# Peptides against a protein of PDB entry 7QUU: the designs that were tried, part 16

Target 1, 43 residues: chain A of PDB entry 7QUU
Amino acid sequence: DAVEPSVEKEYKKIISFRDTVFEGKHQQFLVPNNVRLKFLRDR

## One batch from the design tools (peptide; made by RFdiffusion4, then SolubleMPNN)

Design b2_p13_1_s3 (from b2_p13_1, 6 letters changed)
Fold by OpenDDE base, seed 4:
Structure b2_p13_1_s3 (fold): chain B 43 residues (1-43), chain A 13 residues (1-13)
Amino acid sequence: as target 1 above (43 residues)
Amino acid sequence: LRELEEKLDKEVL
């Protein structure tokens, strides 16, 4: 299934925001799989 | 949706 260009654009913004917020922080947050599935379903 | 999940898993872990 091709990811819709709109969804991919929003995803890239979230990653860029995360990377900016955690820039210089060695903090990897483990997101549980159930939270990931919720995030993808609520969009 | 699967490809976006697989991308998220690689970038969050």
Scores: peptide ipSAE 0.021, ipTM 0.453, DockQ to the pose 0.064
Fold by OpenDDE base, seed 1:
Structure b2_p13_1_s3 (fold): chain B 43 residues (1-43), chain A 13 residues (1-13)
Amino acid sequence: as target 1 above (43 residues)
Amino acid sequence: LRELEEKLDKEVL
């Protein structure tokens, strides 16, 4: 499936924001793959 | 979609 470059850019921002928020805990928050794929599909 | 997620995880994580 071709995802628009706009949607990919927004997903990158969400992951970067997640990593920044959890950095203070020394723990990466794992987003389940099904949730990630849903976000990309619903756009 | 899965291939895009796998590429994104390698670039951003």
Scores: peptide ipSAE 0.033, ipTM 0.493, DockQ to the pose 0.062; fails the geometry check
Fold by OpenDDE base, seed 5:
Structure b2_p13_1_s3 (fold): chain B 43 residues (1-43), chain A 13 residues (1-13)
Amino acid sequence: as target 1 above (43 residues)
Amino acid sequence: LRELEEKLDKEVL
């Protein structure tokens, strides 16, 4: 099944945010993996 | 959804 372009855009935002947090540019949020995956399922 | 969840899980671990 092709991932919908809307869901791919949200995925890219999550990854970009993660990378920026790991680069120390933002406060480190310990968001559990299950909560991140839930955010994609609830849309 | 599942394939994107599996990709996100692999990139977040």
Scores: peptide ipSAE 0.022, ipTM 0.460, DockQ to the pose 0.059
Fold by OpenDDE base, seed 3:
Structure b2_p13_1_s3 (fold): chain B 43 residues (1-43), chain A 13 residues (1-13)
Amino acid sequence: as target 1 above (43 residues)
Amino acid sequence: LRELEEKLDKEVL
């Protein structure tokens, strides 16, 4: 299934935001799978 | 949805 170009563009923004928020935190935050799925389901 | 979850998992592990 091809991910729609709109959804892929929003995904890239979420990743860039994550990377910016965790930039300078030398801790691998183990994001629980339940938290990852919540951000994808509430959209 | 599943392919987006698999991409996210590969970029966060």
Scores: peptide ipSAE 0.020, ipTM 0.436, DockQ to the pose 0.061

Design b2_p13_1_s4 (from b2_p13_1, 9 letters changed)
Fold by OpenDDE base, seed 5:
Structure b2_p13_1_s4 (fold): chain B 43 residues (1-43), chain A 13 residues (1-13)
Amino acid sequence: as target 1 above (43 residues)
Amino acid sequence: LLKKEEEEDKKVL
């Protein structure tokens, strides 16, 4: 399935946010909660 | 604000 370019962009933001949270880097990546919850359900 | 979201995030990842 070709991941829509919009969904890929949102996925990259979620990964960057995750990695920032785990590294304890307090950079505010604004990932919308709905996109994040979708990603976590599809994992 | 970030510390509460970070703690909820660690429970879901």
Scores: peptide ipSAE 0.029, ipTM 0.377, DockQ to the pose 0.053
Fold by OpenDDE base, seed 1:
Structure b2_p13_1_s4 (fold): chain B 43 residues (1-43), chain A 13 residues (1-13)
Amino acid sequence: as target 1 above (43 residues)
Amino acid sequence: LLKKEEEEDKKVL
């Protein structure tokens, strides 16, 4: 099954956000859980 | 501690 290029772009944005959230847990700026939950609800 | 929480979060995303 060829993944639609629209769906692949959405997955790449989810992965990049996930990586930023995990990296943010090791940075001085913790990504707040409310911002994470907003991102998951606004899609 | 952080590594275990990241593994759980990896299962939810």
Scores: peptide ipSAE 0.031, ipTM 0.373, DockQ to the pose 0.043
Fold by OpenDDE base, seed 2:
Structure b2_p13_1_s4 (fold): chain B 43 residues (1-43), chain A 13 residues (1-13)
Amino acid sequence: as target 1 above (43 residues)
Amino acid sequence: LLKKEEEEDKKVL
C-alpha cells in the first residue's frame, strides 16, 4: 500500500511534535535513575 | 530505555 505523500508528511509532523513534547517533559523531569527505580518498585 | 524505544520506532517506519 503506497502511503500517500500527504499522509506521510502529516505523520512525520505528529512524531516530531510527540518527540519535542517528550524531550521537553524529560528535560523538566530528569528523575534520577534511583528515584525512577524506587517509583517502579513502590508500584 | 528511551534510546531503545527510539531505535524500535525507527524500525517500524
Scores: peptide ipSAE 0.023, ipTM 0.400, DockQ to the pose 0.059
Fold by OpenDDE base, seed 4:
Structure b2_p13_1_s4 (fold): chain B 43 residues (1-43), chain A 13 residues (1-13)
Amino acid sequence: as target 1 above (43 residues)
Amino acid sequence: LLKKEEEEDKKVL
């Protein structure tokens, strides 16, 4: 079943967000929880 | 250490 191009685009955004949040936990500068929550709300 | 935390975070999200 070909995943619709819209659903694949949203899935790629969710993965990129997860990876950014994960990287932000292991950086010297923790990504603040309010920035993470804003990113989830604005998409 | 990082690779194990990646695998656990993938189960919680």
Scores: peptide ipSAE 0.031, ipTM 0.371, DockQ to the pose 0.043

Design b2_p13_2_s1 (from b2_p13_2, 9 letters changed)
Fold by OpenDDE base, seed 5:
Structure b2_p13_2_s1 (fold): chain B 43 residues (1-43), chain A 13 residues (1-13)
Amino acid sequence: as target 1 above (43 residues)
Amino acid sequence: SLEEEFLKFIKEI
């Protein structure tokens, strides 16, 4: 199933947030993607 | 900072 373009855009923002703001210190195994999506949506 | 805001958020869940 193709991931909807809207959802793909949100995942790209999460990856950018992890890699540029946290310098990779907060990896996906520590904080699940659904939690990061909630933070970015509710901010 | 955005980092501090996220660290607060993940402590509340």
Scores: peptide ipSAE 0.090, ipTM 0.660, DockQ to the pose 0.078
Fold by OpenDDE base, seed 4:
Structure b2_p13_2_s1 (fold): chain B 43 residues (1-43), chain A 13 residues (1-13)
Amino acid sequence: as target 1 above (43 residues)
Amino acid sequence: SLEEEFLKFIKEI
């Protein structure tokens, strides 16, 4: 299923935020992509 | 913010 362009845009923001917050301060919580997509759909 | 919501979400998993 193609992810809607709106959901993809929000996903990219979450990834960028994760990378910025977890770069050097916490083990990258390997938040699976399906969990990130669930967060975007259920919010 | 989206960032605050995401930080809340990742604390609940």
Scores: peptide ipSAE 0.113, ipTM 0.678, DockQ to the pose 0.177
Fold by OpenDDE base, seed 3:
Structure b2_p13_2_s1 (fold): chain B 43 residues (1-43), chain A 13 residues (1-13)
Amino acid sequence: as target 1 above (43 residues)
Amino acid sequence: SLEEEFLKFIKEI
């Protein structure tokens, strides 16, 4: 199923934010895909 | 912001 354009846009924002905030920290905070999808669904 | 909401959410995991 094609992810709706609205959900994809919010997903891209979450990824960009994660990557920016955790860039240069010795632990890449790898948010799992299921956690990202839960956040988008439950907010 | 979406970023603040996300930071709150991931602290609960």
Scores: peptide ipSAE 0.112, ipTM 0.681, DockQ to the pose 0.181
Fold by OpenDDE base, seed 2:
Formats: sequence, C-alpha cells, structure tokens
Structure b2_p13_2_s1 (fold): chain B 43 residues (1-43), chain A 13 residues (1-13)
Amino acid sequence: as target 1 above (43 residues)
Amino acid sequence: SLEEEFLKFIKEI
C-alpha cells in the first residue's frame, strides 16, 4: 500500500527534526514522535 | 535555536 502523501510528509519532517535537534544527542529517545510532530505543526 | 524552542515546548507538556 502506498503511504499517504500527508503521512510521508510528516515522517520526513520527523526525520529532518531528529537529525537537526538530536544528531549526536541521546535526547532522541526521551520524546515520543507524536510530541515532536505536534511541535513541528504548531511552530 | 530550534533546539531551544523544542526544549521549551517539551517543558510545557
């Protein structure tokens, strides 16, 4: 099944956010993905 | 920075 374009866009934002904020940091495991998605949508 | 904004955001949850 093709991943919906909306879900793929949100996933790409999470990966980019992880790489920008958590690259080399242990903090990537401390925050749930839904919280990170909320932050990226609401900013 | 984006990190500082995020670290502020997670303290309000």
Scores: peptide ipSAE 0.090, ipTM 0.665, DockQ to the pose 0.080

Design b2_p13_2_s2 (from b2_p13_2, 8 letters changed)
Fold by OpenDDE base, seed 4:
Structure b2_p13_2_s2 (fold): chain B 43 residues (1-43), chain A 13 residues (1-13)
Amino acid sequence: as target 1 above (43 residues)
Amino acid sequence: SLEEEFEKFVKEI
């Protein structure tokens, strides 16, 4: 089944968000997960 | 970058 283009776009955003926002200098103890998830939704 | 956008967002909350 071809994944809908909308679902692929959101999946790519989630991966990019994980790799940029959940790793490196933006550690989970510095920024709570609820704040990170709010950023992803509001972007 | 997405990182710079996130840093701006965190400073605004």
Scores: peptide ipSAE 0.110, ipTM 0.672, DockQ to the pose 0.129
Fold by OpenDDE base, seed 3:
Structure b2_p13_2_s2 (fold): chain B 43 residues (1-43), chain A 13 residues (1-13)
Amino acid sequence: as target 1 above (43 residues)
Amino acid sequence: SLEEEFEKFVKEI
């Protein structure tokens, strides 16, 4: 089944958010997991 | 950007 274009667009936004918070320049050894979880909760 | 928002948040801790 082809995923609707709307659902695919929302999924891409969720992945981009995850990668910003948990991956890339902000590596887990530089930013503690409790700080990442606080950002997700308080935003 | 979402990255800039996270960087600002981390600098305030």
Scores: peptide ipSAE 0.108, ipTM 0.670, DockQ to the pose 0.128
Fold by OpenDDE base, seed 2:
Structure b2_p13_2_s2 (fold): chain B 43 residues (1-43), chain A 13 residues (1-13)
Amino acid sequence: as target 1 above (43 residues)
Amino acid sequence: SLEEEFEKFVKEI
């Protein structure tokens, strides 16, 4: 079943958010979790 | 990219 291009685009955005903000290259000691949560809320 | 937006945000804090 071909996933609709719209739905695939939304999943790619969610994955990019997770990888950037929660799991990604910026370690918790460099970027505190409260700063990450502020970015997600204020974006 | 979203990463670049986040890095800019962190530098402004």
Scores: peptide ipSAE 0.111, ipTM 0.673, DockQ to the pose 0.159
Fold by OpenDDE base, seed 1:
Structure b2_p13_2_s2 (fold): chain B 43 residues (1-43), chain A 13 residues (1-13)
Amino acid sequence: as target 1 above (43 residues)
Amino acid sequence: SLEEEFEKFVKEI
């Protein structure tokens, strides 16, 4: 399924925040992408 | 912010 462009944009912001500010605390193995996408859909 | 909401969400899982 193609992720809606709005959801993809917000996902990229969350990843950038993780990689710049929260590196090591919320890594991909601790927080899977499906959980991040659920957060964006349920927000 | 979205980032603060995400941080809260991740602490609850």
Scores: peptide ipSAE 0.111, ipTM 0.665, DockQ to the pose 0.167

Design b2_p13_2_s3 (from b2_p13_2, 9 letters changed)
Fold by OpenDDE base, seed 1:
Structure b2_p13_2_s3 (fold): chain B 43 residues (1-43), chain A 13 residues (1-13)
Amino acid sequence: as target 1 above (43 residues)
Amino acid sequence: SLEEETLKFIESI
């Protein structure tokens, strides 16, 4: 199944955030407004 | 918050 380029781009952002959270590199995870995923804004 | 929902989602992946 061809993953839509928009979905792949959002997935890569989620993985980058996962790695940042699990590496303990942020005691405060603030999702920047310019990096917020569309599916989280529409909830 | 959106940040808390984001974290909960990321922890589920």
Scores: peptide ipSAE 0.056, ipTM 0.548, DockQ to the pose 0.054
Fold by OpenDDE base, seed 5:
Structure b2_p13_2_s3 (fold): chain B 43 residues (1-43), chain A 13 residues (1-13)
Amino acid sequence: as target 1 above (43 residues)
Amino acid sequence: SLEEETLKFIESI
């Protein structure tokens, strides 16, 4: 199934945030308030 | 918050 380009973009942001948190990189990954976490509703 | 919901999701994967 082709993942919708919107869903893939949101997934890449979640993975980037995960990697930032776990790598101890104190980059304040400001999750933009306009990111809808659609993945939280479909699981 | 969106950050707290995102952290809870990340802890689940």
Scores: peptide ipSAE 0.052, ipTM 0.546, DockQ to the pose 0.059
Fold by OpenDDE base, seed 2:
Structure b2_p13_2_s3 (fold): chain B 43 residues (1-43), chain A 13 residues (1-13)
Amino acid sequence: as target 1 above (43 residues)
Amino acid sequence: SLEEETLKFIESI
């Protein structure tokens, strides 16, 4: 079953966000509230 | 908040 391209795109954004926030070696990347709000509005 | 729930969701995957 082909995952809808929309769902795959959202999943890739979530993974990229996770990796940026958690895999960022010792930087609590305070995800600026503007980037966080953009991620929530693009749903 | 919706933001805290979204972070918890992202932390769970």
Scores: peptide ipSAE 0.045, ipTM 0.520, DockQ to the pose 0.050
Fold by OpenDDE base, seed 3:
Structure b2_p13_2_s3 (fold): chain B 43 residues (1-43), chain A 13 residues (1-13)
Amino acid sequence: as target 1 above (43 residues)
Amino acid sequence: SLEEETLKFIESI
């Protein structure tokens, strides 16, 4: 089934956020708390 | 916290 382009776009944002959070746990990349909270608030 | 639960949810996807 072709995932609707809207749902695929939202899924790609979730995956990109997961990867950024995972990288920020394993690398000393301080993902600023404001960037994390902005992504959660813009939903 | 809601943030920790949300992060755990996203890590499970």
Scores: peptide ipSAE 0.049, ipTM 0.539, DockQ to the pose 0.048

Design b2_p13_2_s4 (from b2_p13_2, 8 letters changed)
Fold by OpenDDE base, seed 5:
Structure b2_p13_2_s4 (fold): chain B 43 residues (1-43), chain A 13 residues (1-13)
Amino acid sequence: as target 1 above (43 residues)
Amino acid sequence: SLLEEFLKFVEEI
């Protein structure tokens, strides 16, 4: 099944944030709100 | 910390 373009766009932002934080690049990539909410629910 | 837990969660995505 094709991933909805909106979901793919949010996934790309998560990966960009991860890579920036772990590479020590101080570029503020915004973690999507749905990912923050998933973390808070599943913690 | 909550931040360290969140960063670990994002690493697993």
Scores: peptide ipSAE 0.052, ipTM 0.615, DockQ to the pose 0.052
Fold by OpenDDE base, seed 3:
Structure b2_p13_2_s4 (fold): chain B 43 residues (1-43), chain A 13 residues (1-13)
Amino acid sequence: as target 1 above (43 residues)
Amino acid sequence: SLLEEFLKFVEEI
């Protein structure tokens, strides 16, 4: 089944965010999960 | 960068 283009776009944003936060000097644990999820939804 | 955008967003909370 082809993933809907909208869902694929959201997934790519989540992966790019994850990778950027892990590669960043900012340890991911300093930011609450609810704040991360809000950023991903509101961007 | 996406990290800089995220950090700016966190500073607004």
Scores: peptide ipSAE 0.043, ipTM 0.588, DockQ to the pose 0.124
Fold by OpenDDE base, seed 4:
Structure b2_p13_2_s4 (fold): chain B 43 residues (1-43), chain A 13 residues (1-13)
Amino acid sequence: as target 1 above (43 residues)
Amino acid sequence: SLLEEFLKFVEEI
């Protein structure tokens, strides 16, 4: 499934945010990639 | 914000 370029841009923002916020907390909240893609599609 | 929406979504899963 081709992810729309808009969805990919929002996904990169969520990943960057996760990495920035959770790198400091030792909780790798491993939101699975399918869950992140669902969040962006359902928005 | 997109962050607040993502955090809410994560609290629901």
Scores: peptide ipSAE 0.054, ipTM 0.615, DockQ to the pose 0.183
Fold by OpenDDE base, seed 1:
Structure b2_p13_2_s4 (fold): chain B 43 residues (1-43), chain A 13 residues (1-13)
Amino acid sequence: as target 1 above (43 residues)
Amino acid sequence: SLLEEFLKFVEEI
């Protein structure tokens, strides 16, 4: 199934954030607000 | 911490 380009772009930002944090690079990537809100709601 | 919980959530995606 073709993932919508918007969802793929959001996913790539999340993965980039993950990889940077796990690499010990303290660079705060801009996690999309919808992902932050999902985390806070589902917690 | 809230950060550790968020990192785990991101790892599951």
Scores: peptide ipSAE 0.050, ipTM 0.606, DockQ to the pose 0.053

Design b2_p13_4_s1 (from b2_p13_4, 6 letters changed)
Fold by OpenDDE base, seed 4:
Structure b2_p13_4_s1 (fold): chain B 43 residues (1-43), chain A 13 residues (1-13)
Amino acid sequence: as target 1 above (43 residues)
Amino acid sequence: SEFEKELKELLEK
């Protein structure tokens, strides 16, 4: 199934953030302690 | 953080 271009762009940003965390560079971002990624689960 | 944990779990390959 074709993914909407806007959804694909947003997903790529999230993947980029994930990869930064795995690379140990997440200190470059403000990471909330108690925020949940409900928007990813609800898609 | 919970944010980091959830991100890792949801997008884990």
Scores: peptide ipSAE 0.036, ipTM 0.493, DockQ to the pose 0.059; fails the geometry check
Fold by OpenDDE base, seed 3:
Structure b2_p13_4_s1 (fold): chain B 43 residues (1-43), chain A 13 residues (1-13)
Amino acid sequence: as target 1 above (43 residues)
Amino acid sequence: SEFEKELKELLEK
């Protein structure tokens, strides 16, 4: 189904932030290879 | 890293 325009707008902001962090700011932090994010999916 | 891959996947539609 179609996502509400307001929700889509916020989603685009989140994606833009993600891409900025990993592509433009990656040199500022070191992410461990063994860390998992499964806890964020369970909610 | 695996952490970065999982974060990217979580935020992907």
Scores: peptide ipSAE 0.036, ipTM 0.486, DockQ to the pose 0.069
Fold by OpenDDE base, seed 5:
Structure b2_p13_4_s1 (fold): chain B 43 residues (1-43), chain A 13 residues (1-13)
Amino acid sequence: as target 1 above (43 residues)
Amino acid sequence: SEFEKELKELLEK
């Protein structure tokens, strides 16, 4: 299905932010290795 | 971390 232009734009911003954080170009949060994102998958 | 790994996977969908 075609993604709406506004939704695609916001998605690209989220990906850009992710990459910046995980590349160490932004201060990373301290997260323990055993923490999971189960609450997001269960929705 | 597993948290960061799962976040990357979710955002790749």
Scores: peptide ipSAE 0.035, ipTM 0.475, DockQ to the pose 0.070
Fold by OpenDDE base, seed 2:
Structure b2_p13_4_s1 (fold): chain B 43 residues (1-43), chain A 13 residues (1-13)
Amino acid sequence: as target 1 above (43 residues)
Amino acid sequence: SEFEKELKELLEK
């Protein structure tokens, strides 16, 4: 699927955030067990 | 968390 350059840049930021948070560098963020990412799938 | 699992699944591709 052809991804627009603007959309690709936004996803790269989200991926960077994912990697940094899950490496334990953002311990200030509390992620509840019942939260879902509906807003990312609906775009 | 379910949030972390869903984010990993969405962005694994």
Scores: peptide ipSAE 0.037, ipTM 0.486, DockQ to the pose 0.062

Design b2_p13_4_s2 (from b2_p13_4, 6 letters changed)
Fold by OpenDDE base, seed 3:
Structure b2_p13_4_s2 (fold): chain B 43 residues (1-43), chain A 13 residues (1-13)
Amino acid sequence: as target 1 above (43 residues)
Amino acid sequence: DEVLKELKELLEK
């Protein structure tokens, strides 16, 4: 099944978040609001 | 999908 464009957009945010976290492993980094996962804020 | 492949690789670590 083709991944729906809405679902693909959320996957891209997860990957961007991963990469930001990996780059920031040993330093304080600001996670941009566009890469923040909505479901983490709703908890 | 390349993004789905990368997501799977993330979840397997």
Scores: peptide ipSAE 0.027, ipTM 0.479, DockQ to the pose 0.058
Fold by OpenDDE base, seed 5:
Structure b2_p13_4_s2 (fold): chain B 43 residues (1-43), chain A 13 residues (1-13)
Amino acid sequence: as target 1 above (43 residues)
Amino acid sequence: DEVLKELKELLEK
């Protein structure tokens, strides 16, 4: 199925976040509202 | 529901 380019960009952010956590490089940070997964709000 | 499932699968891999 063709994933919308906006949704694909959000998936890439999630993968990058996962990898950062898994590698033990995750730090406590404030997530700005513009970085939050917007496509989850419309569902 | 499908996107939430795909997101869970991405976090578990």
Scores: peptide ipSAE 0.026, ipTM 0.487, DockQ to the pose 0.063
Fold by OpenDDE base, seed 2:
Structure b2_p13_4_s2 (fold): chain B 43 residues (1-43), chain A 13 residues (1-13)
Amino acid sequence: as target 1 above (43 residues)
Amino acid sequence: DEVLKELKELLEK
């Protein structure tokens, strides 16, 4: 399935966030404010 | 962690 490049970028950020949180690395996940996962706001 | 569970479920779709 051809995921739109915008949606793919959002998924890559969620994966990076997941990996950061699971690794216990308190690395500030700098999600740029302009790349807020739009679908996380509807929950 | 509920947030981690929800994030995992979102990535498995």
Scores: peptide ipSAE 0.030, ipTM 0.488, DockQ to the pose 0.051
Fold by OpenDDE base, seed 1:
Structure b2_p13_4_s2 (fold): chain B 43 residues (1-43), chain A 13 residues (1-13)
Amino acid sequence: as target 1 above (43 residues)
Amino acid sequence: DEVLKELKELLEK
């Protein structure tokens, strides 16, 4: 299934966040407001 | 529910 380009872009942010958290960069990642999953807010 | 399923799958990889 072709994931919408907007949704794919948000998934890449989740993966990047995951990788950053697991790499021990546990600085309180002020998730920039642009990394907030917008598609999860509308559901 | 589908988005949460896909999110879980991405977090488990």
Scores: peptide ipSAE 0.026, ipTM 0.488, DockQ to the pose 0.064

Design b2_p13_4_s3 (from b2_p13_4, 6 letters changed)
Fold by OpenDDE base, seed 3:
Structure b2_p13_4_s3 (fold): chain B 43 residues (1-43), chain A 13 residues (1-13)
Amino acid sequence: as target 1 above (43 residues)
Amino acid sequence: KEIEEELKELLEK
């Protein structure tokens, strides 16, 4: 089943966001863990 | 650990 090109583009953005959050590039921002998870559920 | 598992579960749905 071919994933729609729009859905694939959104999935790539979610992966890039995940990787950026986990790489600690945002450790400079004391973002509480519960707030990080909220940004993923609100999409 | 906890957040990594919750994110994995969100991406597997």
Scores: peptide ipSAE 0.023, ipTM 0.448, DockQ to the pose 0.052
Fold by OpenDDE base, seed 4:
Structure b2_p13_4_s3 (fold): chain B 43 residues (1-43), chain A 13 residues (1-13)
Amino acid sequence: as target 1 above (43 residues)
Amino acid sequence: KEIEEELKELLEK
C-alpha cells in the first residue's frame, strides 16, 4: 500500500521531533498544528 | 518525560 505523501511527511516530522527530544536538545519544537498525532494513536 | 513517553508509544506501533 502506497503511503500517501502527506502521511509520510507528517511521520518524518514526528521522527525528527522525537530524535531531537531524545538527543537532549531542549529546543521548544513547535509541533506543527497540522501534524495529526491522532493518526498514530488510531493505528 | 510525558511528551517523550507519548512519542515512544506512538512510534512503537
Scores: peptide ipSAE 0.029, ipTM 0.483, DockQ to the pose 0.051
Fold by OpenDDE base, seed 1:
Structure b2_p13_4_s3 (fold): chain B 43 residues (1-43), chain A 13 residues (1-13)
Amino acid sequence: as target 1 above (43 residues)
Amino acid sequence: KEIEEELKELLEK
């Protein structure tokens, strides 16, 4: 099934965020609790 | 929940 281009773009952003935050660079980006996944709440 | 566990739960869907 072809994933819609919008859903694929959102998925790539989540993966890039995961890789940046969890792959070995423990910069605790203090994601402010109020900004926590605002891009996931607008769905 | 930690941000890691929330990201895991999103990738399982």
Scores: peptide ipSAE 0.028, ipTM 0.494, DockQ to the pose 0.052
Fold by OpenDDE base, seed 5:
Structure b2_p13_4_s3 (fold): chain B 43 residues (1-43), chain A 13 residues (1-13)
Amino acid sequence: as target 1 above (43 residues)
Amino acid sequence: KEIEEELKELLEK
């Protein structure tokens, strides 16, 4: 099944965000960690 | 660590 281009684009953003967290670069973001996790669960 | 694990679990589903 072809993933809709909109869904694939959002998935790529979530992966890029994950990789930023694992690299420890997430400390540059002013958003609290609990708010980031809530945002990922609500999508 | 905790947040990185929760993000990993969200992407494995």
Scores: peptide ipSAE 0.029, ipTM 0.486, DockQ to the pose 0.052

Design b2_p13_4_s4 (from b2_p13_4, 5 letters changed)
Fold by OpenDDE base, seed 1:
Structure b2_p13_4_s4 (fold): chain B 43 residues (1-43), chain A 13 residues (1-13)
Amino acid sequence: as target 1 above (43 residues)
Amino acid sequence: KEFWEELKKLLEE
């Protein structure tokens, strides 16, 4: 399945965030209100 | 759904 380059970029950010959270590096990511991951709209 | 709740669900997979 060819994942769109936009979806792959968002996925890489989520994996990097996961790895950072599991490493105990609590970066407070300020997510603006109404930000949705583009790939979550297709499910 | 809030962004954080959708993100938590993706991190549990």
Scores: peptide ipSAE 0.054, ipTM 0.551, DockQ to the pose 0.062
Fold by OpenDDE base, seed 2:
Structure b2_p13_4_s4 (fold): chain B 43 residues (1-43), chain A 13 residues (1-13)
Amino acid sequence: as target 1 above (43 residues)
Amino acid sequence: KEFWEELKKLLEE
């Protein structure tokens, strides 16, 4: 199943955020307040 | 849900 390009972009943001949080690097990913992870709606 | 609260839950799993 081809992962939709939108879902892949959202996943890359999650991984980058995880790595940032676990590395203790407080780079606030400026997630726009209106960004919803569409693939988390079905869980 | 806010993006940050959805993301925190995904990182706790």
Scores: peptide ipSAE 0.057, ipTM 0.556, DockQ to the pose 0.062
Fold by OpenDDE base, seed 4:
Structure b2_p13_4_s4 (fold): chain B 43 residues (1-43), chain A 13 residues (1-13)
Amino acid sequence: as target 1 above (43 residues)
Amino acid sequence: KEFWEELKKLLEE
């Protein structure tokens, strides 16, 4: 199953965010609570 | 769902 390029880019951002958070190097991101990940809208 | 709660669940998988 070919993952759509838009979904793959979103997963890469999440993995990079995870790794940065676990390394204690995360920047403070102000994300509005009403924002959703595009691939989670169908769940 | 809130963005942070959706993201936390995805990071736990």
Scores: peptide ipSAE 0.053, ipTM 0.548, DockQ to the pose 0.063
Fold by OpenDDE base, seed 5:
Parts: structure tokens; C-alpha cells; sequence
Structure b2_p13_4_s4 (fold): chain B 43 residues (1-43), chain A 13 residues (1-13)
């Protein structure tokens, strides 16, 4: 079983999330007040 | 609305 590198797994999650947001499906996600995505903290 | 618009900009780059 090729354990996909942790970086590739996180990249696939970001792409899947992007595609969902751009497809207008973002309304299915409840964003709690003051939630920051963990990957946005490093920018 | 603001959170999703900021997130779209960050994911477009």
C-alpha cells in the first residue's frame, strides 16, 4: 500500500474544497463564526 | 458571504 505523502493528501483536500466552492456548493458548509481554515494561517 | 469571497480569492491564486 503506497502511503500517499501527507502533502499530497492535503493538496487533494484543498483541490476538492476549491472545486466545491467554485461549483457554488459552498452553501452546504456551515462556517462557524470566527473559524479560520488551518492552511490560511501560514499566509 | 465575506468568508467565502476571501476564500475564493485565496484559492484562485
Amino acid sequence: as target 1 above (43 residues)
Amino acid sequence: KEFWEELKKLLEE
Scores: peptide ipSAE 0.056, ipTM 0.556, DockQ to the pose 0.049

